# Peptides against a protein of PDB entry 2N1D, part 132

Target 1, 169 residues: chain A of PDB entry 2N1D
Amino acid sequence: EVKVKIPEELKPWLVDDWDLITRQKQLFYLPAKKNVDSILEDYANYKKSRGNTDNKEYAVNEVVAGIKEYFNVMLGTQLLYKFERPQYAEILADHPDAPMSQVYGAPHLLRLFVRIGAMLAYTPLDEKSLALLLNYLHDFLKYLAKNSATLFSASDYEVAPPEYHRKAV

## One batch from the design tools (peptide; made by RFdiffusion4, then SolubleMPNN)

Design b1_p25_4_s4 (from b1_p25_4, 13 letters changed)
Fold by OpenDDE base, seed 3:
Structure b1_p25_4_s4 (fold): chain B 169 residues (1-169), chain A 25 residues (1-25)
Amino acid sequence: as target 1 above (169 residues)
Amino acid sequence: SQLEELLKKIEEITKKIIEVVEKSL
């Protein structure tokens, strides 16, 4: 399996995220106050502000676009806990053509990086190309870790109502 | 299968990224 290293700062959050959803029966508030699109845009702008060359900027933009696409194709089937399925179904019903990167936020984006490695393992890539990709993904994860205080908060979750529990069983 | 289709999409996305990133080197 392709190893995507999650920063140590973010690993506890993955546990908290799981706990909020699975044990405390809460849901991330949707649509996210800060969605995946905006997070990726902020990252791209952050990289630009660091004085990168034009070529480097093109690479970052493509990586951002790719992460967005990864997220949108994987969210529904790979990134949700069972308890979140009814919420997702409701989102799809209300916004069938909206990309999920405009709906979901940082916690679900982080989950992508827990799962993407297994998917990339089946993608035919030479070692050098894979290493290059991973470097960019890890750089983005480092950005998430640096901004974790503003991106990840239990206050972005809310207790699901009783009627939701019946749907989620 | 659903998974195979997903993997195909992942591959397509990845190849696009790599193509541009390699050109930027």
Scores: peptide ipSAE 0.696, ipTM 0.953, DockQ to the pose 0.722
Fold by OpenDDE base, seed 5:
Structure b1_p25_4_s4 (fold): chain B 169 residues (1-169), chain A 25 residues (1-25)
Amino acid sequence: as target 1 above (169 residues)
Amino acid sequence: SQLEELLKKIEEITKKIIEVVEKSL
């Protein structure tokens, strides 16, 4: 298995996220006030401001694009708790062609990195290529950790209405 | 299967990233 290490600072949030959804029956506010696209854009701009070379800036942009693609292909089937399924169905019905990276936010993006490693294990990569990819993914996770106070908040969730509970089988 | 299709997509995305990143070195 390919291990993507989650920063220790973010692990408590994963627990809180799970608790808010599964135990407290809350939902992340959608569409997100700060969606995945904007988070990735901020990261790219952050890297640019650090004075990276043109080549490395180009690489960061491609990594950002790749993370976005990972998220969009995995969100619906891999990243949602059972309680979130009706909400996802509603989003799809209202915006069938919208990429989920424009709808969901930081908590779901973080969930991606919990799951992506298992998927990467089935991608044939040599050791050098895998290490290179992991370095970029870990760098992004480090960015999320540094900005966790602004990216992750229980105030971004709200109690699901009674009618939602009825459809959440 | 659906999972196999997902894995293929992940592979395609990954290979594209690696290709570009390696060129940037």
Scores: peptide ipSAE 0.696, ipTM 0.954, DockQ to the pose 0.751
Fold by OpenDDE base, seed 4:
Structure b1_p25_4_s4 (fold): chain B 169 residues (1-169), chain A 25 residues (1-25)
Amino acid sequence: as target 1 above (169 residues)
Amino acid sequence: SQLEELLKKIEEITKKIIEVVEKSL
């Protein structure tokens, strides 16, 4: 199996995210104040500021583009809890052509890395290529961990209104 | 199936990443 290692600093957040939605019946506020596109852009700029060569910059840009694509193809079917389905349906109805990376934020982006490993296991890659990809994914995760205080907050969630609960039944 | 279609997309994205990253080494 392909194992994507989640930094220890972020594991408690995954639990809190799950609890906020499934047990406390809250929803992440959408559209996100800081969306996935913005987070990825910040990461790319961060890597650039560290004085990488052009070749390394090209690699980072491609990884950023790839993560964005991963997120957009997986969000709707793989990354949402059942309680979030009505919210997603409303977003699709109101913004049918908008990529979800412009709507959702850090918590859902982090969920991608919990799920992507299982998908990669079915992708025919040699061990060297897979290791190379994982190194870049892990580097991005380290960035998320480093900036976790600003990216992850329970204040970005809100209690779902009674009318939403009726839709979620 | 829906899963097969998703896996195909993931593979396409992945191969594109790998191609550029390997050239950047």
Scores: peptide ipSAE 0.694, ipTM 0.953, DockQ to the pose 0.724
Fold by OpenDDE base, seed 1:
Structure b1_p25_4_s4 (fold): chain B 169 residues (1-169), chain A 25 residues (1-25)
Amino acid sequence: as target 1 above (169 residues)
Amino acid sequence: SQLEELLKKIEEITKKIIEVVEKSL
């Protein structure tokens, strides 16, 4: 398995996220106040402000585009807890063609990096190429950790209504 | 299968990233 290291600062949040959904029966408020698209855009702008060369800036933009695509193809089937599935179904019914990166936010984006490693293990890559990819993914995760106070908050969740409980385990 | 199709998409995305990143070195 390809190991994507989650920064220690973010591991407690993964536990809190799980607890809010699974134990406290809360839902992340959708559409997100700050969606995945905006987070990735902020990261790209952050990297640009650090004085990268044109080639490195172009590489970051392509990594951002790739992370967005990873998220959009994996969210529905790989990143949701069972309790969140009715919410997802409602989102799809209301916005069938909207990319989920415009709907979901930082917590679900972080979940991507917990799961992506197992998927990458089946992608035929040489060690050097894999190392390059992981360097960029880890750099992005470092950015999430640095900005965790503004990206991750329990106040972005709310208790699901009784009618929701009846259609969710 | 659904998983196989997902893995195929992941591979396509990954190869595109790698192509650009390697070119940028």
Scores: peptide ipSAE 0.692, ipTM 0.952, DockQ to the pose 0.753

Design b1_p25_5_s1 (from b1_p25_5, 10 letters changed)
Fold by OpenDDE base, seed 1:
Structure b1_p25_5_s1 (fold): chain B 169 residues (1-169), chain A 25 residues (1-25)
Amino acid sequence: as target 1 above (169 residues)
Amino acid sequence: MEELLQKLREISERVIKVLEEALKK
């Protein structure tokens, strides 16, 4: 069992994200104003500025790279609500080779951490190794919580056009 | 799903390896 603990500060955003899309039939504006790549870069710079990464800066960079890769492989099949599928298809058609970490933003990145634990439970990773990885993932989540006021906003969503609504529901 | 799990494993193993090395320093 792999349990990724979501900070209490971020749980309301998961509910709002779900409500905006599923109930209010809105879509997160794409491409994101601040994409996943940018968020991860800011985190890396934040960690470096704290002065406790001497001889371990490569560890932060590796975690950032890992989270980016997790997101890019899971976004399309694991992180989207049904209502978002047509939007995703349009993005793929227009930008077939673009990594989704350059298109999507904070809400979808947060969804990753809701799903990643269950997925990793099916991988043959030893308990000690998983615990180590989880410590770093939780550290990143703490960063998201600290910066939630600037990363998460309902204003980043917009009502889907009528033609979209007809084909998505 | 199996392909996804394999990708996740490979990513995780690579990250963990680096993190373990960092703990030794």
Scores: peptide ipSAE 0.638, ipTM 0.937, DockQ to the pose 0.752
Fold by OpenDDE base, seed 2:
Structure b1_p25_5_s1 (fold): chain B 169 residues (1-169), chain A 25 residues (1-25)
Amino acid sequence: as target 1 above (169 residues)
Amino acid sequence: MEELLQKLREISERVIKVLEEALKK
């Protein structure tokens, strides 16, 4: 049904992300140096600077807002590996009112696009509307792919301390 | 899950509405 195509450039990163956390028992450093809010802001500015087409800045802003909201409602229950749950719990305890888009970064944002398609398939959105939305989501994904070298790095992860392993049991 | 789906729907509908309006201009 609803398929969000992940750019080929980013697919290997999804594997690396999974490996770093599940096999190597590492955690993405939080709060992210480059959080989701910042990434989305950069994308919006990028689109605005390329004002060679039309005056649809409000459309880009709405897409950015939508992606942010998607991320914030899905992160805790849909986008985390089991090993990451204690880390998430600590974040919630320390910053209960902070949106997760201000805490997490590019890897978790990319995970959203792996899951969002299947979720939207169970919403009563018409095919034309979904296609329109998907076009903009794919445009954003192209941006991520273009900037993948700076947004995705194994150096943003660190080995979890022994005390964390006990908490992750 | 049902609550999550409802939230996702609401977000999507708001975004799509604006995008559709943009296509008209």
Scores: peptide ipSAE 0.648, ipTM 0.938, DockQ to the pose 0.701
Fold by OpenDDE base, seed 4:
Structure b1_p25_5_s1 (fold): chain B 169 residues (1-169), chain A 25 residues (1-25)
Amino acid sequence: as target 1 above (169 residues)
Amino acid sequence: MEELLQKLREISERVIKVLEEALKK
């Protein structure tokens, strides 16, 4: 089975994220001050600064593109809690042509890696190919863990207004 | 779900191809 290992440093944040949304009835502020596109760009630049070969840099760029596409196809149907769905509907109505990687941020990007492994297990990809892909995904997760203090903050959430609660029931 | 899985497969296959090529260089 495809197993995506979440760094231990990030697991507490997943719990906090879940708690903020489902228990405290808060919403991540949108559009994100630091969106998924910018996070991925920073990662790519970070890898380039490590002195990798041109071929390795090219590989990183393709991984970044892949993660971005994963996020954009999965966000709406796989990564949102029930309480967040009215917010998503508003975003789609206001910005129908904008990719969600330009709207959402680090918490939702992290949720992708909680779900992607199980879904990839249902694809006909061979084990060796999946292992190769997973190595790069894990490298990105390591980057998120290293920069977690700047990427994840409860201050990026806000209490949903009363009118929103009526829509979320 | 099937449509989503197909999209994920296509993305993965494209990325993996590039990664494998990078390993050869």
Scores: peptide ipSAE 0.631, ipTM 0.935, DockQ to the pose 0.730
Fold by OpenDDE base, seed 5:
Structure b1_p25_5_s1 (fold): chain B 169 residues (1-169), chain A 25 residues (1-25)
Amino acid sequence: as target 1 above (169 residues)
Amino acid sequence: MEELLQKLREISERVIKVLEEALKK
């Protein structure tokens, strides 16, 4: 398996996210006030502001684009809890032409990194290539960890109304 | 699943290509 190491600082957020949705029957507020596109843009700008003359910085935009694409292809089928499926259906109906990276936010983006490693293991990518990619993904995860206080909050969730519960059987 | 895996592969290969090019500059 391709191992994507989630920073220890972020693991509690995954637990809280799971608890808020599955046990407390809450939903992440959508459209997100700070969506995945915005988070990735901030990351790219952060890397540029560091004044890094390393050619690796030139690759940041491509990594951002890649993460965005990963998210958009995986969100609907791989990253949602059962309770969130009706909400997703409503989002698709309301925003049929919008990529999900413009709708969802940090918690769902973090879920991507829980799943992406196992998925990539089923692709015929060589070990060296995967290691290179993982280095950049881990760099992004470090950024999320560094900014976790502003990116993750229970206040971004709301109690689902009774009518939603009827849909989420 | 195969369709998803194919998409992931294509994305990854494109990204990796650029990353490798950046490293060799």
Scores: peptide ipSAE 0.634, ipTM 0.936, DockQ to the pose 0.709

Design b1_p25_5_s2 (from b1_p25_5, 12 letters changed)
Fold by OpenDDE base, seed 4:
Structure b1_p25_5_s2 (fold): chain B 169 residues (1-169), chain A 25 residues (1-25)
Amino acid sequence: as target 1 above (169 residues)
Amino acid sequence: MEELLKKLEEISKKIIKVLEEALKK
């Protein structure tokens, strides 16, 4: 079974994220002040600063590119709560050609890792290959955990206006 | 869903290929 282990430090945030949107009827402010592209770029630079070999650097770059692609293909259909659907529709209407990795931020990126493992289990990828991939995904998650104080904040959310509530029901 | 899974597989294969090459060095 393919299972992505979420660091314990990030699990409370997933609960808070869910609560902010589903219970408190708030929305993550878009476009994100720090989008997924910038987070991934910071991670890549962080790994480069650790003195990795060129080969390891190329591996990190490929992982970053892959995570970006994962996010962009999954965001709209797999990572949004029902309450966020009108917001997403507005983003698509206003910016149809913009990759969602340039619009959304850390909370939605973290949601990717909640879903990606189960979905990869339905692919014909062999266990050894998946394990190798998962090791790098876990390394990225560890980075998110280390930087959670700057990446995740309830202040990045705002109460949805009354007109939005009408669209969401 | 099937289309999405295929995309995820393709993305994964690209990553894995590079990762495997990195392990050889």
Scores: peptide ipSAE 0.657, ipTM 0.938, DockQ to the pose 0.772
Fold by OpenDDE base, seed 3:
Structure b1_p25_5_s2 (fold): chain B 169 residues (1-169), chain A 25 residues (1-25)
Amino acid sequence: as target 1 above (169 residues)
Amino acid sequence: MEELLKKLEEISKKIIKVLEEALKK
């Protein structure tokens, strides 16, 4: 099994995210004020600014690109709660060709890391390769944890209107 | 699901390739 360890600092947010949507029937405001693309860009810039002597910027860029791709292929089918599906359908209808990394934000990005490990476990990737990849994924998660106060907020959610509830049964 | 797994594999391989190259430098 491929285990992606979520930083302890972020685990409470996952619970809050779940509660906001499933129990309180709220929706994350879309399009996100700070979308996945921007978060990843900030991370890349952060890594570059740390002055790594190895000059491995291309590696960071590739990891960022990869995480973006992971998110875009998994969001619709793997990362949404049932209550969020009508919202997603509306987004697709209005922006059929837009990558979801430009629409969704930090909470859904964090959900990716909850799911990606289990999915990768079913791929024929060798353990050494996965370990290498996981190191970077964990590094990114550390970045999310470090910036959690600015990235995750219940104020980014809003109560779904009554007409939405009729579609989300 | 199978299609998704294939996509994830492809993405992963692409990343890993670059990471491995970086380790060699």
Scores: peptide ipSAE 0.659, ipTM 0.939, DockQ to the pose 0.743
Fold by OpenDDE base, seed 5:
Structure b1_p25_5_s2 (fold): chain B 169 residues (1-169), chain A 25 residues (1-25)
Amino acid sequence: as target 1 above (169 residues)
Amino acid sequence: MEELLKKLEEISKKIIKVLEEALKK
């Protein structure tokens, strides 16, 4: 299996995220105040500011574009808890032409990395290629961990109204 | 699921291609 190692610093957040939605019946505020596109842009700018000594800025841009694509193709079917399904349907109705990377934020982006490894294991990519890809994905995860205090907060969630509970069955 | 896997493969190949090119420079 393709193993994507989640930084230990971020694992408690995954538990909190699950608890907020599944146990406390809260929803992440959508559209996100800071969406996936913005997070990825900040990462790209961060890498640029540190200076790629070997002119590999285009590599970072491609990784950012790739992560965005991963997220957009996986969000709806792979990254949502059951309780979030009605919210997703509403988002699709309100924003039919918008990519989900412009709607969702850091918590859902982090969920991508919990799932992507197992999915990639079913693709016919060679070990060397996968290792190369994983190195860059891990670099991004390191960035998320470094900025976790600003990216992940329970205050970004809100209690779902009673009418929503009736839909989430 | 097969469609999703194919998409993921295509995305991955695009990234890897660029990354490999970067390693050559």
Scores: peptide ipSAE 0.658, ipTM 0.939, DockQ to the pose 0.726
Fold by OpenDDE base, seed 1:
Structure b1_p25_5_s2 (fold): chain B 169 residues (1-169), chain A 25 residues (1-25)
Amino acid sequence: as target 1 above (169 residues)
Amino acid sequence: MEELLKKLEEISKKIIKVLEEALKK
């Protein structure tokens, strides 16, 4: 089993995110004020500034690039609640060639780490390789937890308009 | 799903390759 452990500090946010969308019928404001690309860039800069990975800076860059790719291939089919699908369709219609990492933000990025572990379990990757990858994914999650106060806020959501509610439900 | 899994595998292998090289330095 490939398990990506979510920091305890972030688990309450996953519940709030779910509640805002599914129960309160709100939508995350798009395009995000701080998109996935910018979050990953901040993480990379944070790691470089620590000075303990100077000889491994290229490794951090590759992890950042990889997480971005994971997100872009997973969002549309794996990370959205049913209520969010019309919004996603509208985004695709307006910006068909834009990577979703430039549109969506921290909440959807966090959802990636809830799902990716189970998906990777079906890939023919050996345990040692997966463990190495997971170490870096967990390091990134620790960064999200450390910066959770600025990355996650209910104020980034808003009540969907009546016309949206009618077509979504 | 199979296509998605193949993409995830490809991405993972690229990352792992670089990470393994970094451990040797």
Scores: peptide ipSAE 0.656, ipTM 0.938, DockQ to the pose 0.799

Design b1_p25_5_s3 (from b1_p25_5, 9 letters changed)
Fold by OpenDDE base, seed 4:
Structure b1_p25_5_s3 (fold): chain B 169 residues (1-169), chain A 25 residues (1-25)
Amino acid sequence: as target 1 above (169 residues)
Amino acid sequence: MEELLERIREISERVIKVLKEAEEK
């Protein structure tokens, strides 16, 4: 199995995210104040500022593009809790042509890395290739951990209104 | 799920190709 190691700093947040939505019946505020696209752009700029070679910078840009695509193809069917499905349906209705990376934010992006390993395990990719990809994914996760104080906050969630609760139950 | 897996594979292979090229420099 392909294992994506989540930094220890982010594991408590995954629990909090789960609790806020499934137990406290809250929703992440959408559209996100800081969406996935902006997070990935910040990461790319961060890597550039670290003095990487042109090749490394180019590689980072491709990883960013890949993560964005992973997120957009997986969000709707793989990354949402049951309670979030009505919200997602409303987003699709209101923004049918917008990529979800422009709507959702850091918590949902982090969920991607919880799920992507299992998906990669069912693809015919050789071990060396997978290891190379994983190294870059882990580097991005380290970035998320380093910036977790600004990226993850319970204040980005809000109690779902009674109307929503009725349709979600 | 099978369609999703195919998309994941395609994305991954594209990215990996670029990553390998970058390591050769």
Scores: peptide ipSAE 0.750, ipTM 0.958, DockQ to the pose 0.722
Fold by OpenDDE base, seed 3:
Structure b1_p25_5_s3 (fold): chain B 169 residues (1-169), chain A 25 residues (1-25)
Amino acid sequence: as target 1 above (169 residues)
Amino acid sequence: MEELLERIREISERVIKVLKEAEEK
Protein backbone atom coordinates (compact mmCIF):
# COMPACT_ATOMS: atom_id res chain seq x y z
CA GLU B 1 0.00 0.00 0.00
CA VAL B 2 1.20 3.46 -0.92
CA LYS B 3 0.86 5.81 1.99
CA VAL B 4 0.92 9.54 1.57
CA LYS B 5 1.72 10.96 4.96
CA ILE B 6 -0.42 13.94 5.82
CA PRO B 7 1.36 16.41 8.10
CA GLU B 8 0.00 16.37 11.63
CA GLU B 9 -0.76 20.06 11.32
CA LEU B 10 -3.27 19.35 8.57
CA LYS B 11 -5.03 16.32 10.01
CA PRO B 12 -7.29 18.37 12.30
CA TRP B 13 -8.32 20.40 9.28
CA LEU B 14 -9.46 17.30 7.45
CA VAL B 15 -11.72 16.54 10.37
CA ASP B 16 -13.05 20.09 10.44
CA ASP B 17 -13.61 20.03 6.69
CA TRP B 18 -15.59 16.82 7.00
CA ASP B 19 -17.59 18.20 9.91
CA LEU B 20 -18.42 21.47 8.20
CA ILE B 21 -19.87 19.72 5.21
CA THR B 22 -21.26 16.44 6.48
CA ARG B 23 -22.53 17.48 9.89
CA GLN B 24 -23.05 21.21 9.67
CA LYS B 25 -24.30 21.05 6.08
CA GLN B 26 -22.06 23.83 4.88
CA LEU B 27 -20.42 24.26 1.51
CA PHE B 28 -17.04 25.58 0.56
CA TYR B 29 -17.57 28.88 -1.20
CA LEU B 30 -17.13 28.47 -4.95
CA PRO B 31 -15.42 29.66 -6.97
CA ALA B 32 -12.63 29.59 -4.44
CA LYS B 33 -11.08 32.88 -3.49
CA LYS B 34 -7.76 31.09 -3.81
CA ASN B 35 -8.08 28.21 -6.22
CA VAL B 36 -5.88 25.17 -6.66
CA ASP B 37 -4.10 26.73 -9.63
CA SER B 38 -3.02 29.71 -7.57
CA ILE B 39 -1.91 27.56 -4.65
CA LEU B 40 0.25 25.47 -6.94
CA GLU B 41 1.64 28.57 -8.60
CA ASP B 42 2.55 30.02 -5.23
CA TYR B 43 4.28 26.79 -4.32
CA ALA B 44 6.28 26.79 -7.53
CA ASN B 45 7.32 30.38 -6.95
CA TYR B 46 8.19 29.57 -3.37
CA LYS B 47 10.47 26.76 -4.48
CA LYS B 48 12.05 29.01 -7.07
CA SER B 49 12.78 31.65 -4.47
CA ARG B 50 14.52 29.06 -2.33
CA GLY B 51 17.32 28.90 -4.85
CA ASN B 52 16.66 25.64 -6.61
CA THR B 53 18.76 24.74 -9.59
CA ASP B 54 17.18 25.00 -13.00
CA ASN B 55 16.70 21.26 -13.09
CA LYS B 56 15.03 21.18 -9.72
CA GLU B 57 12.86 24.11 -10.68
CA TYR B 58 11.82 22.23 -13.77
CA ALA B 59 11.02 19.20 -11.64
CA VAL B 60 8.87 21.28 -9.32
CA ASN B 61 6.96 22.68 -12.27
CA GLU B 62 6.26 19.18 -13.50
CA VAL B 63 5.11 18.10 -10.07
CA VAL B 64 2.80 21.09 -9.96
CA ALA B 65 1.41 20.14 -13.33
CA GLY B 66 0.96 16.58 -12.16
CA ILE B 67 -0.84 17.55 -8.99
CA LYS B 68 -3.12 19.78 -11.01
CA GLU B 69 -3.92 16.92 -13.34
CA TYR B 70 -4.48 14.52 -10.45
CA PHE B 71 -6.89 16.98 -8.93
CA ASN B 72 -8.80 17.62 -12.11
CA VAL B 73 -9.32 13.95 -12.88
CA MET B 74 -10.21 12.95 -9.33
CA LEU B 75 -12.26 15.85 -7.98
CA GLY B 76 -15.62 14.95 -9.43
CA THR B 77 -15.73 11.28 -8.59
CA GLN B 78 -13.32 10.80 -5.70
CA LEU B 79 -12.94 13.94 -3.61
CA LEU B 80 -16.48 15.15 -2.95
CA TYR B 81 -18.74 14.31 -0.07
CA LYS B 82 -22.28 13.36 -0.98
CA PHE B 83 -23.60 16.69 0.25
CA GLU B 84 -21.34 18.50 -2.22
CA ARG B 85 -22.67 16.72 -5.30
CA PRO B 86 -25.37 19.24 -6.21
CA GLN B 87 -22.86 22.06 -5.91
CA TYR B 88 -20.52 20.25 -8.24
CA ALA B 89 -23.32 19.67 -10.72
CA GLU B 90 -24.08 23.37 -10.68
CA ILE B 91 -20.44 24.19 -11.34
CA LEU B 92 -20.32 21.77 -14.26
CA ALA B 93 -23.48 23.23 -15.73
CA ASP B 94 -22.22 26.78 -15.47
CA HIS B 95 -18.63 26.07 -16.47
CA PRO B 96 -18.51 22.80 -18.38
CA ASP B 97 -15.04 23.33 -19.81
CA ALA B 98 -13.35 24.91 -16.82
CA PRO B 99 -10.82 22.79 -14.99
CA MET B 100 -11.87 22.21 -11.43
CA SER B 101 -8.45 23.41 -10.28
CA GLN B 102 -9.67 26.87 -11.20
CA VAL B 103 -12.84 26.49 -9.17
CA TYR B 104 -11.97 24.59 -6.00
CA GLY B 105 -9.46 25.48 -3.33
CA ALA B 106 -7.18 24.23 -0.59
CA PRO B 107 -9.55 21.92 1.31
CA HIS B 108 -10.39 19.87 -1.75
CA LEU B 109 -6.78 19.87 -2.81
CA LEU B 110 -5.82 18.43 0.55
CA ARG B 111 -8.43 15.71 0.11
CA LEU B 112 -6.56 14.66 -3.01
CA PHE B 113 -3.62 13.60 -0.91
CA VAL B 114 -5.86 11.52 1.30
CA ARG B 115 -6.98 9.56 -1.77
CA ILE B 116 -4.05 9.54 -4.17
CA GLY B 117 -2.06 6.93 -2.29
CA ALA B 118 -4.66 4.25 -2.75
CA MET B 119 -4.87 5.08 -6.44
CA LEU B 120 -1.12 4.85 -6.87
CA ALA B 121 -1.11 1.48 -5.15
CA TYR B 122 -3.10 0.06 -8.03
CA THR B 123 -0.72 1.36 -10.68
CA PRO B 124 2.24 -0.67 -11.94
CA LEU B 125 4.77 1.92 -10.82
CA ASP B 126 7.98 0.58 -9.35
CA GLU B 127 9.01 1.30 -5.78
CA LYS B 128 11.84 3.64 -6.69
CA SER B 129 9.61 5.71 -8.92
CA LEU B 130 6.89 5.89 -6.31
CA ALA B 131 9.34 6.91 -3.63
CA LEU B 132 10.65 9.70 -5.82
CA LEU B 133 7.17 10.95 -6.57
CA LEU B 134 6.12 10.70 -2.94
CA ASN B 135 9.09 12.77 -1.86
CA TYR B 136 7.88 15.63 -4.00
CA LEU B 137 4.28 15.20 -2.93
CA HIS B 138 5.33 15.27 0.69
CA ASP B 139 7.34 18.40 0.06
CA PHE B 140 4.23 20.06 -1.29
CA LEU B 141 2.25 18.90 1.71
CA LYS B 142 4.86 20.48 3.96
CA TYR B 143 4.25 23.70 2.10
CA LEU B 144 0.53 23.41 2.70
CA ALA B 145 1.15 22.81 6.38
CA LYS B 146 3.48 25.78 6.59
CA ASN B 147 0.83 28.01 5.05
CA SER B 148 -2.18 26.34 6.63
CA ALA B 149 -3.24 29.44 8.56
CA THR B 150 -3.92 31.30 5.33
CA LEU B 151 -5.09 28.36 3.23
CA PHE B 152 -7.59 26.65 5.51
CA SER B 153 -10.37 28.50 7.28
CA ALA B 154 -13.89 27.68 8.31
CA SER B 155 -14.82 31.16 7.13
CA ASP B 156 -14.44 29.91 3.58
CA TYR B 157 -17.53 27.80 4.14
CA GLU B 158 -21.12 28.92 4.27
CA VAL B 159 -24.40 27.40 5.31
CA ALA B 160 -26.13 25.87 2.33
CA PRO B 161 -29.41 27.57 1.45
CA PRO B 162 -32.70 25.79 2.09
CA GLU B 163 -33.26 25.06 -1.58
CA TYR B 164 -29.93 23.26 -1.68
CA HIS B 165 -30.97 20.92 1.10
CA ARG B 166 -33.91 19.75 -0.97
CA LYS B 167 -31.66 18.39 -3.68
CA ALA B 168 -28.94 17.06 -1.38
CA VAL B 169 -29.05 14.08 0.94
CA MET A 1 -12.35 3.42 -11.89
CA GLU A 2 -10.33 1.59 -14.51
CA GLU A 3 -10.19 4.69 -16.63
CA LEU A 4 -9.28 6.81 -13.65
CA LEU A 5 -6.50 4.46 -12.63
CA GLU A 6 -5.15 4.60 -16.14
CA ARG A 7 -5.12 8.37 -16.07
CA ILE A 8 -3.37 8.38 -12.71
CA ARG A 9 -0.77 6.01 -14.11
CA GLU A 10 -0.20 8.15 -17.17
CA ILE A 11 0.17 11.32 -15.18
CA SER A 12 2.49 9.68 -12.70
CA GLU A 13 4.72 8.17 -15.33
CA ARG A 14 5.11 11.50 -17.08
CA VAL A 15 5.97 13.28 -13.87
CA ILE A 16 8.34 10.57 -12.69
CA LYS A 17 10.17 10.65 -15.99
CA VAL A 18 10.93 14.31 -15.49
CA LEU A 19 11.84 13.82 -11.85
CA LYS A 20 14.34 11.14 -12.75
CA GLU A 21 15.87 13.34 -15.39
CA ALA A 22 16.20 16.13 -12.88
CA GLU A 23 17.92 13.83 -10.41
CA GLU A 24 20.46 12.81 -12.99
CA LYS A 25 21.42 16.34 -14.00
Scores: peptide ipSAE 0.751, ipTM 0.958, DockQ to the pose 0.726
Fold by OpenDDE base, seed 5:
Structure b1_p25_5_s3 (fold): chain B 169 residues (1-169), chain A 25 residues (1-25)
Amino acid sequence: as target 1 above (169 residues)
Amino acid sequence: MEELLERIREISERVIKVLKEAEEK
């Protein structure tokens, strides 16, 4: 089993996110004020400012690209609660060619790391390769935890209107 | 699901290749 360790600081947010959507019937405001692309860019710049070597900078850029790709291929089928499906359908209709990393934000990005481990376990990657990848993914998660106060907020959600409830059933 | 897993594999292998190169330099 490939274990992606979520920082303890972020686990309460996952619960809050779930509660906001499923119990309180709220939706994350889309398009996100700070989308996944922007978060990843900030991370890359953060690592660059820490005085990394050219090789390490190149590695970080590749990880950023990889996370973005993971997110874009998994968002629609793996990362959404049932209540969010009508919203996603509307986004697809309005922006059929836009990558979801330009639409969604931090909460959905965090959900990726809850799911990616199980999928990596079904890939024919050796233990050393997986460990190397996981080290970089964990470093990114550490960054999310460090910036959690600005990235995760209930104020980014809003109550879904009655017409949406009819769609969601 | 198999298609998704294949895409995840492809992305991962590409990233890992670069990470290994960076680690050795």
Scores: peptide ipSAE 0.748, ipTM 0.957, DockQ to the pose 0.748
Fold by OpenDDE base, seed 2:
Structure b1_p25_5_s3 (fold): chain B 169 residues (1-169), chain A 25 residues (1-25)
Amino acid sequence: as target 1 above (169 residues)
Amino acid sequence: MEELLERIREISERVIKVLKEAEEK
């Protein structure tokens, strides 16, 4: 088992996110006002401003790139609720060549960290390597928690129109 | 799913390689 610890400050948001989508039948507004690419860029710049060495800065950049890639490969098949599937299909049709990290935002990025641990558990990575990676992932999650007030808001969701309900099951 | 796991592995191994190099300073 590879456990990615979600900061306690963010756990209530995961519940709210689930409720907004599944119970209230709302959708996260797309394209996101602040997409995953932007969030990761802000994190990288934040770390840079903290006076990191060249090696640490380079490491952060690689982690950012890795998180972006994780997100882009997992979003469509692993991170969406059933109700969100039609919206995703529309996004793909309208922007077939755009990475989803340029479309989706903080809530879906946070969902990645709920799922990535289970995926990593089935990869042949040694314990020390995983621990090293997890340290950086946890640092990023800490950043998300610190900026949660600006990154996570119910106002970024909207009630899906009746036509959409007919497409979703 | 197996293809996805392979992608996750590839990404992780690449990142970890760089992280290890960074830890060596």
Scores: peptide ipSAE 0.751, ipTM 0.958, DockQ to the pose 0.722

